Peptides against a protein of PDB entry 3T6J. Designs and how they scored, part 167

Target 1, 375 residues: chain A of PDB entry 3T6J
Amino acid sequence: PIVESYIGFIESYRDPFGSRGEFEGFVAVVNKAMSAKFERLVASAEQLLKELPWPPTFEKDKFLTPDFTSLDVLTFAGSGIPAGINIPNYDDLRQTEGFKNVSLGNVLAVAYATQREKLTFLEEDDKDLYILWKGPSFDVQVGLHELLGHGSGKLFVQDEKGAFNFDQETVINPETGEQIQSWYRSGETWDSKFSTIASSYEECRAESVGLYLCLHPQVLEIFGFEGADAEDVIYVNWLNMVRAGLLALEFYTPEAFNWRQAHMQARFVILRVLLEAGEGLVTITPTTGSDGRPDARVRLDRSKIRSVGKPALERFLRRLQVLKSTGDVAGGRALYEGYATVTDAPPECFLTLRDTVLLRKESRKLIVQPNTRLE
Target 2, 372 residues: chain A of PDB entry 3T6J as posed
Amino acid sequence: PIVESYIGFIESYRDPFGSRGEFEGFVAVVNKAMSAKFERLVASAEQLLKELPWPPTFEKDKFLTPDFTSLDVLTFAGSGIPAGINIPNYDDLRQTEGFKNVSLGNVLAVAYREKLTFLEEDDKDLYILWKGPSFDVQVGLHALLGHGSGKLFVQDEKGAFNFDQETVINPETGEQIQSWYRSGETWDSKFSTIASSYEECRAESVGLYLCLHPQVLEIFGFEGADAEDVIYVNWLNMVRAGLLALEFYTPEAFNWRQAHMQARFVILRVLLEAGEGLVTITPTTGSDGRPDARVRLDRSKIRSVGKPALERFLRRLQVLKSTGDVAGGRALYEGYATVTDAPPECFLTLRDTVLLRKESRKLIVQPNTRLE

## One batch from the design tools (peptide; made by RFdiffusion4, then SolubleMPNN)

Design b2_p18_8_s3 (from b2_p18_8, 10 letters changed)
Fold by OpenDDE base, seed 3:
Structure b2_p18_8_s3 (fold): chain B 375 residues (1-375), chain A 18 residues (1-18)
Amino acid sequence: as target 1 above (375 residues)
Amino acid sequence: VELGEAVEDRTEDLAVRG
């Protein structure tokens, strides 16, 4: 079998400033069969990057074909096990040297062993569909998130010699209509500039890329979905995201106005964006459970994903990228923290919903190392 | 994509690490 491993100070999610890496390591075996679909995605990556909602001037100058492998994890040492990885976590290296993507396939498989009766915050009519397509839709989301999320976009940089990696005279900021007014100077990085919001902001961008591009017919085809199945995969992927946005409230600490998990904060932000779009796209309804205690239901109108959801996400995603590319920390922080703010303001009353989320919280799942053998 | 952070922040929802 093909064995992959890495070890070192890799992820910075536990650093409040997003800079210091946590020591992490894994050993995994390549799943050749599951890697095939990701190879097809890689083959289409250059074309799919052009579908992202920013000008080519805000995308990488040169496409570097990345590796993408599905891995069955044998051991993982760290504070959390991811479903997917994109490395290195340095935008400059991603732009100039390339990157590697992995999907932790057996981790994904474990995450979907949810019993129907334990599914929270979904309409009854959505539960069976959700159970059926959660796995496949998540494969799509992870692939897009890593490859075309983290693997997309350009940072505008002035190097140590004063040279720019963009034409200052011709490149226009699509949000302002003006020339580029800010960039990364020598020694500045994404993490150093955006600091406390860097990790969550980047995850939000990557998740948004996944939702946005999963609407593209070519993506569904790559993953082997056609017709009604493709539409169901799209629906469940979006449904999972808005549900996750509600679940995310578990990881918010009101007393400290602090988010404790970058990905969940990102998902909450996306939920807020889609709620803001209005027009009945997303509805969160407080209910009473069978036990007489508070509950809630999230509803996503399938028919409005393309007409309402996509345009809203497009605008938001473009803003995320433009602010990232230009190193506009003030603008980026204002945008992101605005959507990440949790209050009890109507109609959503998110702090009240948080109480409901905590009340309905499931027991923590434990991940146990598997055994394997060569035969 | 991360499933969640190990201590109090572990979510059943898959999270992607980038």
Scores: peptide ipSAE 0.027, ipTM 0.696, DockQ to the pose 0.213; fails the geometry check
Fold by OpenDDE base, seed 2:
Structure b2_p18_8_s3 (fold): chain B 375 residues (1-375), chain A 18 residues (1-18)
Amino acid sequence: as target 1 above (375 residues)
Amino acid sequence: VELGEAVEDRTEDLAVRG
């Protein structure tokens, strides 16, 4: 078998400032079958990057073909096991040297396990479809999230010699219509500038890329889905995201006005964006469970994903990227914290919904070390 | 950067999604 591993101070999610890495390591075996799908995705990456909602000037100047592999984890040491990885975590290195992507396939498999009777916050009509396509939709989302999410976008930089990696005279900010007015100076990084919001903001960008690009037929074809199956995968992927945005409230601490999980904060932000889009795209309805206690239902109108959801996400995703590229911390923070704010304001009453989420909290899944054997 | 990471537990992130 092909064995992969990494070890070191890699991920900074546990650092409130997003700078200090937590010591982490894994040993994994390559899943060849699933890796083949990701290889096809890599082969299409350069073209798919052009589908992202920002000008080429905000994308990497040179496409550097990354490695993408599906891995079955044998052992993992850290505060949590991810579903996917994009390394290195330094945007400048990603931009100039390249990057590697991995999907932790057997970790995803654990996440795929769902008992229908315990599946919360979905309409009954969606449950079977959700159960059927959750796994495949996750594969799509992880692939896009890592490769085209974390692997996309350019940081505007002025180096130590004063040279810019962009043409100051010709590059236009698509949000303002003006020339670029801010950038990263020598020694400044994404994490150093955006600090407390850096991790969640980047995850939000990557998740948004996944939702946005999963609408592309070529993406679904790469993963082996066509026709009605492809549409169901899209629907379930979006449905899962909006549901996740509701579930995310578990990881919000009202007393401290903070989030304890970067990805969940990101998913809540996406939910807020899609709710803001209106037009009946997403509806969260408080209900009463069979036990007489509070419950809720999330509804996503499939017919409005492309007409309402995609444009809303496009605008939001473009803003995320532009603010990131230009190092506009003030603008980025204002945008992101605005959507990340949790109040009890109507109509959503998110703090009240949080109580419902906590009440309906599912049992935590446990991941145990798998075994291998020689045949 | 990783999908499914959490400040407390990245595994729980995956579990909560479904």
Scores: peptide ipSAE 0.026, ipTM 0.635, DockQ to the pose 0.108; fails the geometry check
Fold by OpenDDE base, seed 5:
Structure b2_p18_8_s3 (fold): chain B 375 residues (1-375), chain A 18 residues (1-18)
Amino acid sequence: as target 1 above (375 residues)
Amino acid sequence: VELGEAVEDRTEDLAVRG
């Protein structure tokens, strides 16, 4: 088998400032079969990048073909095991040297196992569909998230010599209609500049890219879905995201007004964006469970994903990228923290919903690392 | 490294908290 590994001070999620890395390492085996679909996605990446909702001037100048591999983890040393990875963490290197993507396949497989009777916050009519397509839809989401999410977008930079990596005279900010007024200076990075919101903000951008691009027919074709199956995968992917946004409330600490998990905060933000879109796209309804205690149901109108959801996500995603590209920390923080705010204001009453989420919380799953054997 | 974590995995909290 082909063995891959990495080791070092890599992930910065435990750093309140999003900069200092935690020591992490893993050893994994390449899953050739699962890697094949990601290779197909890579082959289409240059074309798919053009479908993202920002001008080419806000995208990387040159497409660098990345490596994308599905890995089965044998050993993992760290505080937590991810589902997917994009490396390196240095934005400048990603733009100039390229990047590598991995999907931790056997970690994903663990997440797929859910008992129907324990599946919370979904309508009964959606549960079977959700169970059927959760795995495939998640594969699509992870692939897009890593490759075209984290792998997309340009940072406007002025180097140490004073040279810009963009034409100051011709590049226009699509949100303002004006010339570019801010950028990264020499020594400034995404993490150093956006600090406490950097990780979650980037995860939100990547997740949004996944939702947005999964609507493209070519993406579903790459993963082998056609017709009704493709539509179901799309639906379940979006449904999973809005459900995740509700589940995310577990990781909010009201007393400290902070989030304890970057990805969950990101998913909550996306939920807020889609709720704001209105028009019956997403509905969260408090209910009473069979036990007589509080419960809730999330509904996503399939027929409104393209007509209502996509435009809302497009606008939001473009704003995320523009603010990121220009290094506009004030604007970015205002936008992101606005959507990340958790109050008990009607109609959603998120703090009340949080109580429901906590009440319905399931026991933690144990992830056990595998052994190998000779056959 | 940029991470994509499982949506419903409660162990995601461990990745952030240590």
Scores: peptide ipSAE 0.024, ipTM 0.658, DockQ to the pose 0.090; fails the geometry check
Fold by OpenDDE base, seed 4:
Structure b2_p18_8_s3 (fold): chain B 375 residues (1-375), chain A 18 residues (1-18)
Amino acid sequence: as target 1 above (375 residues)
Amino acid sequence: VELGEAVEDRTEDLAVRG
């Protein structure tokens, strides 16, 4: 078997300022069959990067073909087991040296196991479809999230000698129409500048890339979906995201006005963006469960994903990238924290919904490490 | 950077965000 491992101070999610890495490590075996899909995605990555909603000047100067492998985890030592990984986490290294992506296949397989009777917050008409396509849609999302999410975008940098990695005279900020007015100076990093929002912001960008690019037929074809199946995968992927945004409220602490999980905060932000788009794209309806206690339903209008959802996400995603590239912390924080704010304001009444989410919370899954042997 | 599972049972990362 092909064995892969990594170890060290890698992820900084547990640092409130996003700077200090947590020591972690894994040992995994390559799943050759599942890796094939991701290899096809890598083969299309250079072209797909051009589909992202920012100018080439905001993308990496040179495409560096990354590795992408599906892994079955044998041992994972850390505070949490991810579904996917993109490393290194340093943007400067990503854009100059390259990166590697992995999907933790057996972790995803665990996530796919859902019992219909326990599936919360979905319309009955969506439950079977959701159960059927959650796994496949999540494979798509993970692939896009890692490879084209975390693997995309450029940081504008002025080095210690005063040289820029972009042409100050010709590069235009697509949001302002003006020349670039801010950048990262020597010694400044994404995490050092954006600090408390850095991790969640980046996850939000990556998740948004996934939703945005999953709409492309080429992406679905790579994963083996065409026709009605492709449309169902798209629908379920978007539905899963908006549902996740609701579920995310579990990880908000109202008393401290803070989030306890970066990915969930990111998903809530995306939910807010899609709700803001309006036009009946996303609806969250408080209901009464069969037990007589509060419940809720999330509805996504499939017919409005492309017409309403995509444009909204496009604008938002472009703003995320532009603010990231230019090191505009003030603008980035204002944008992100605005969408990450949780209040009880109508019509959503998110704090009230949070109570419902907590009430309907399921028991945490326990992931048990597998074993393997050579015979 | 990692992608967490889009499930209800995500682990708290103890970070202060937003």
Scores: peptide ipSAE 0.028, ipTM 0.655, DockQ to the pose 0.083; fails the geometry check

Design b2_p18_8_s4 (from b2_p18_8, 10 letters changed)
Fold by OpenDDE base, seed 5:
Structure b2_p18_8_s4 (fold): chain B 375 residues (1-375), chain A 18 residues (1-18)
Amino acid sequence: as target 1 above (375 residues)
Amino acid sequence: VDLGEAVEDRTEEVSVRG
């Protein structure tokens, strides 16, 4: 088997300022079959990047073909085992030297094992479909998230010599219609500048890219889905995201007005964006469970994903990218924290829903590292 | 940059916001 590993101070999610890395390491074996799907995605990446909702001037000047591999983890040392990874965590290096993507396949497999009777917050009619397509849809999402999410977008930079990596005279901010007014100076990084929101903001951008691009027929074809199956994968992917946004409330601490998990905060933000789109796209309905205690149901109107959801996500995703590219921390923070705010205001009453989420929380699953054997 | 945490019931706390 092909063995891969990495080790070092890599992930910064535990740093309140998003800069200091936590020591992490793993050893894994390459899953050739799953890696082949990601290789096909990589082959289409340059074309798919053009489908993202920002001008080419806000995308990388040169496409650098990344490595993308599916890995089965043998050992992992760190505070939390991931499902996907994009490295290095240096935006400047990603833009100039390239990056590597990995999907931790056996970690993903653990997440797929949900009993129907324990599946919370979904309509009964959606449960079987959700169970059937959760795995495949998540593979699509992770691939897009890592490769085209984290792997996309340009940072506008003025180097130490005063040179810009963009034409100040011709590049126009698509949100304002004006010339670019802010950028990263020498020594400034994404994490240093956006600090406490950097990780979650980037995760939100990556997740949004996944949802947005999974609507493209070519993406589903790459993963081997056609016709009704492709539509079901899309539906379940979006459904999973809006459900995750509700589940995310577990990781909000009202007393401290903070989030304890970057990805969950990101998913909540996406839920808020899609709720704001209105028109019956997403509905969260408080209910009473069979036990007589509070429950809830999330509904996603499949027929409105493209007509309502896509445009809403497009606008939001473009704003995220523009603010990131220009280093507009004030604008970025205002936008992101606005959607990340959790109150008990109607109609959603998110703090009340949080109580429901906590009430319906399942027992923690244990992830056990595998052993190898000779056959 | 991405942990891709799909486990819904994880209780570990990470600092992403002050």
Scores: peptide ipSAE 0.028, ipTM 0.628, DockQ to the pose 0.090; fails the geometry check
Fold by OpenDDE base, seed 1:
Structure b2_p18_8_s4 (fold): chain B 375 residues (1-375), chain A 18 residues (1-18)
Amino acid sequence: as target 1 above (375 residues)
Amino acid sequence: VDLGEAVEDRTEEVSVRG
């Protein structure tokens, strides 16, 4: 088997300012079969980047082919085990030197190992489909999230000599129709400018890229899905995201008006975007469980994913990218915090739903190190 | 940067940046 490892100060999720990395390390074995799918995705990455909803001027000037591998983790030392990793976490290095991607395949397998009878917040007619396709849809989502999410977009920069990495006279902001009015100065980074929202904002962008691009037939083909199977994978991926947005409420602290988990906040934001799209795309219905206590159901209208969901996500994702590229912290914060706000306002009543989520919370899983052997 | 699909298993009782 091929063994991979990494170690160092990598993720900054535990730093409120997103600056200080936590010491982390893993040892893993390459999953060759799944890695082959990600290599095909890498081979298509340059073309797929053009499908993202921003002008080429907001994308990297030169495509740098990254490495992408699926890994089965044997040991992981850190505060948490991710499903996927994109490194380095410095945008400037990603743009100039490239990056690496990994999917922790067996972590994903644990994540979707839920018993049907314990699966919360889904309609009964969606449960079997969800169970069947959750795993495959996760593979697609992780691949897109890491490679084309975190691996996409350009930061507009003025260097220490005063030179710009974009043409100030010709580059147009697609949101305003005007020339670029803000950028990163020398020494400014994504994390330094966006600070407290940087991690969650970036995760939201990456998740949105996943949802947006999973609609592309070429992506599904790369992962081996065609026809009805491809449509089911798309549906379950979107369904999982909106469900995750509801589950995310567990990680909101009303008393402090803050989020305790960046990815879950991101998923809640996406849920809010898709709810705002309206037209019956997403519906959350409070119910009463068989035990007589509060419950809820999330419904996603499959027929409206492309007609309603995609355009809404396109607009939102473009705004995220434009604000990121231009270093517009005020605009970015206003947009993101607006969608991240949790109130009890109807019709959603998110604070009430949070109580339901907490009531229906499953016991935390304990991930343990496996024994491995050569057979 | 990572994808936290297994956040139910990953998250600790400590607050992380959001």
Scores: peptide ipSAE 0.036, ipTM 0.646, DockQ to the pose 0.109; fails the geometry check
Fold by OpenDDE base, seed 3:
Structure b2_p18_8_s4 (fold): chain B 375 residues (1-375), chain A 18 residues (1-18)
Amino acid sequence: as target 1 above (375 residues)
Amino acid sequence: VDLGEAVEDRTEEVSVRG
């Protein structure tokens, strides 16, 4: 078998400033069969990058073909096990040297062993569909998130010699219509500039890329979905995201106005964006459970994903990228923290919903290392 | 690092691997 491993100070999610890495390591075996779909995605990556909602001037100058592998994890040492990985976590290196993507396939497989009766916050009519397509839709989302999310976009940089990696005279900010007014100076990085919001902001961008590009027919084809199945995968992927945005409230600490998990904060932000789009796209309804205690239902109108959801996400995603590319921390923080703010304001009453989420919280799952043998 | 939509928390979500 092909064995992959890494070890070192890799992820900075536990650093409040997003800079100091946590020591992490894994050993995994390549799943060749599951890797095939990701190789097809890689083969289409250069073309799919052009579908992202920013000008080519805000995308990488040169496409570097990355690796993408599905891994069955044997051991993982760290604070938590991810579903996917994009490394290195340095935008400059991603732009100039390339990157590697992995999907932790057996992690994904376990995450979906949810019993129907325990599935919270969904309409009854959506539960069976959700159970059926959660796995496949998640494969799509992870692939897009890593490869075309983290693997997309350009940082505008002035190097130590004063040279720019963009034409200051011709590149236009699509949001302002003006020339580029800010960039990363020598020694400045994404994490150093955006600091406390860097990790969550980047995850939000990557998740948004996944939702946005999963609507593209070529993506569904790559993953082997056609016709009604493709539409169901799209629906469940978006449904899963809006549900996750509600679940995210577990990881918010009202007393400290603090988010404790970057990905969940990102998902909440996306939920807020899609709620803001209005027109009945997303509805969260407080209910009473069978136990007589508070409950809630999230509903996504399938027919409005393309007409309402996509345009809203497009505008938001473009803003995220433009602010990232230009190193506009003030603008980026204002945008992101605005959507990440949790209040009890109507109609959503998110603080009240948080109480419901906590009430319906499932027991913590435990990671158990598998045994394997060569035959 | 991606937790995916279905994985609630990198630190909290536990997979039983077989």
Scores: peptide ipSAE 0.037, ipTM 0.653, DockQ to the pose 0.073; fails the geometry check
Fold by OpenDDE base, seed 2:
Structure b2_p18_8_s4 (fold): chain B 375 residues (1-375), chain A 18 residues (1-18)
Amino acid sequence: as target 1 above (375 residues)
Amino acid sequence: VDLGEAVEDRTEEVSVRG
């Protein structure tokens, strides 16, 4: 078997400033069958990057073919086990030197296991479909999230010699219609500038890329889905995201006005974006459970994903990227914190919904180290 | 490392009974 490992101070999600890495390590074995799908995704990456909703000037100048492998984790040491990884975490290195992607396949498989009777916040009509396609949709989402999410976009930089990595005279900010007015100076990084929002903001961008690009038929074809199956995978992927946005409220601390998990904050932000789109795309309805206690249902209108959801996500995702590229911390913070704000304002009443989420909280999954056998 | 869906982030109990 092909064995991969990494170890070190890698992820900074536990640092409020997004700077200090937590010690993490894993040992994993390559899953060849699933890796083949990701190899096909890599082969299409350069073309798919062009489908992202920003000008080529905001994308990397040179496409550097990354490695992408599906891994079955044997052991993992850290505060949390990811479903996917994109390394290095430094945007400048990603841009100039390249990057590696991994999907932790057996971790995803564990995450896909859902008991129908315990599945919360979905309509009954969606439960069977959700259970059937949750796994496949996650494979798609993780692949896109890592490769084309974290692996996309350009940071505008002025180096120590005063040279720019972009043409100041010709590059136009698509949001303002003006020339680029801000950039990263020598020594400035994504994390150093965006600090407290950097991790969650980047996760939100990557998740949004996944949702946006999963609508592309070529993506679904790469993963082996066509026709009705492809549409079901898309639907379940989007449904999972909006559900996750509701579940995310568990990780919000009202007393401190803060989020305890970057990915969940990101998913809540996406939910807010899709709710803002309106037109009946997403509906969260408070209900009463069979036990007489509060419950809720999330509904996603499948027919409005492309017509309502995609344009809303496109605008939002473009804005995320532009603000990131230009190092516009003030604009980025205003945008992101705006969507990340949790209040009890109607119609959603998110603080009240949080109580419902906590009431319906499922037991935390336990991940146990797998065994290998020599045949 | 861009952690995709952290399993820890999923509130759904996947009891992997090994």
Scores: peptide ipSAE 0.029, ipTM 0.614, DockQ to the pose 0.067; fails the geometry check

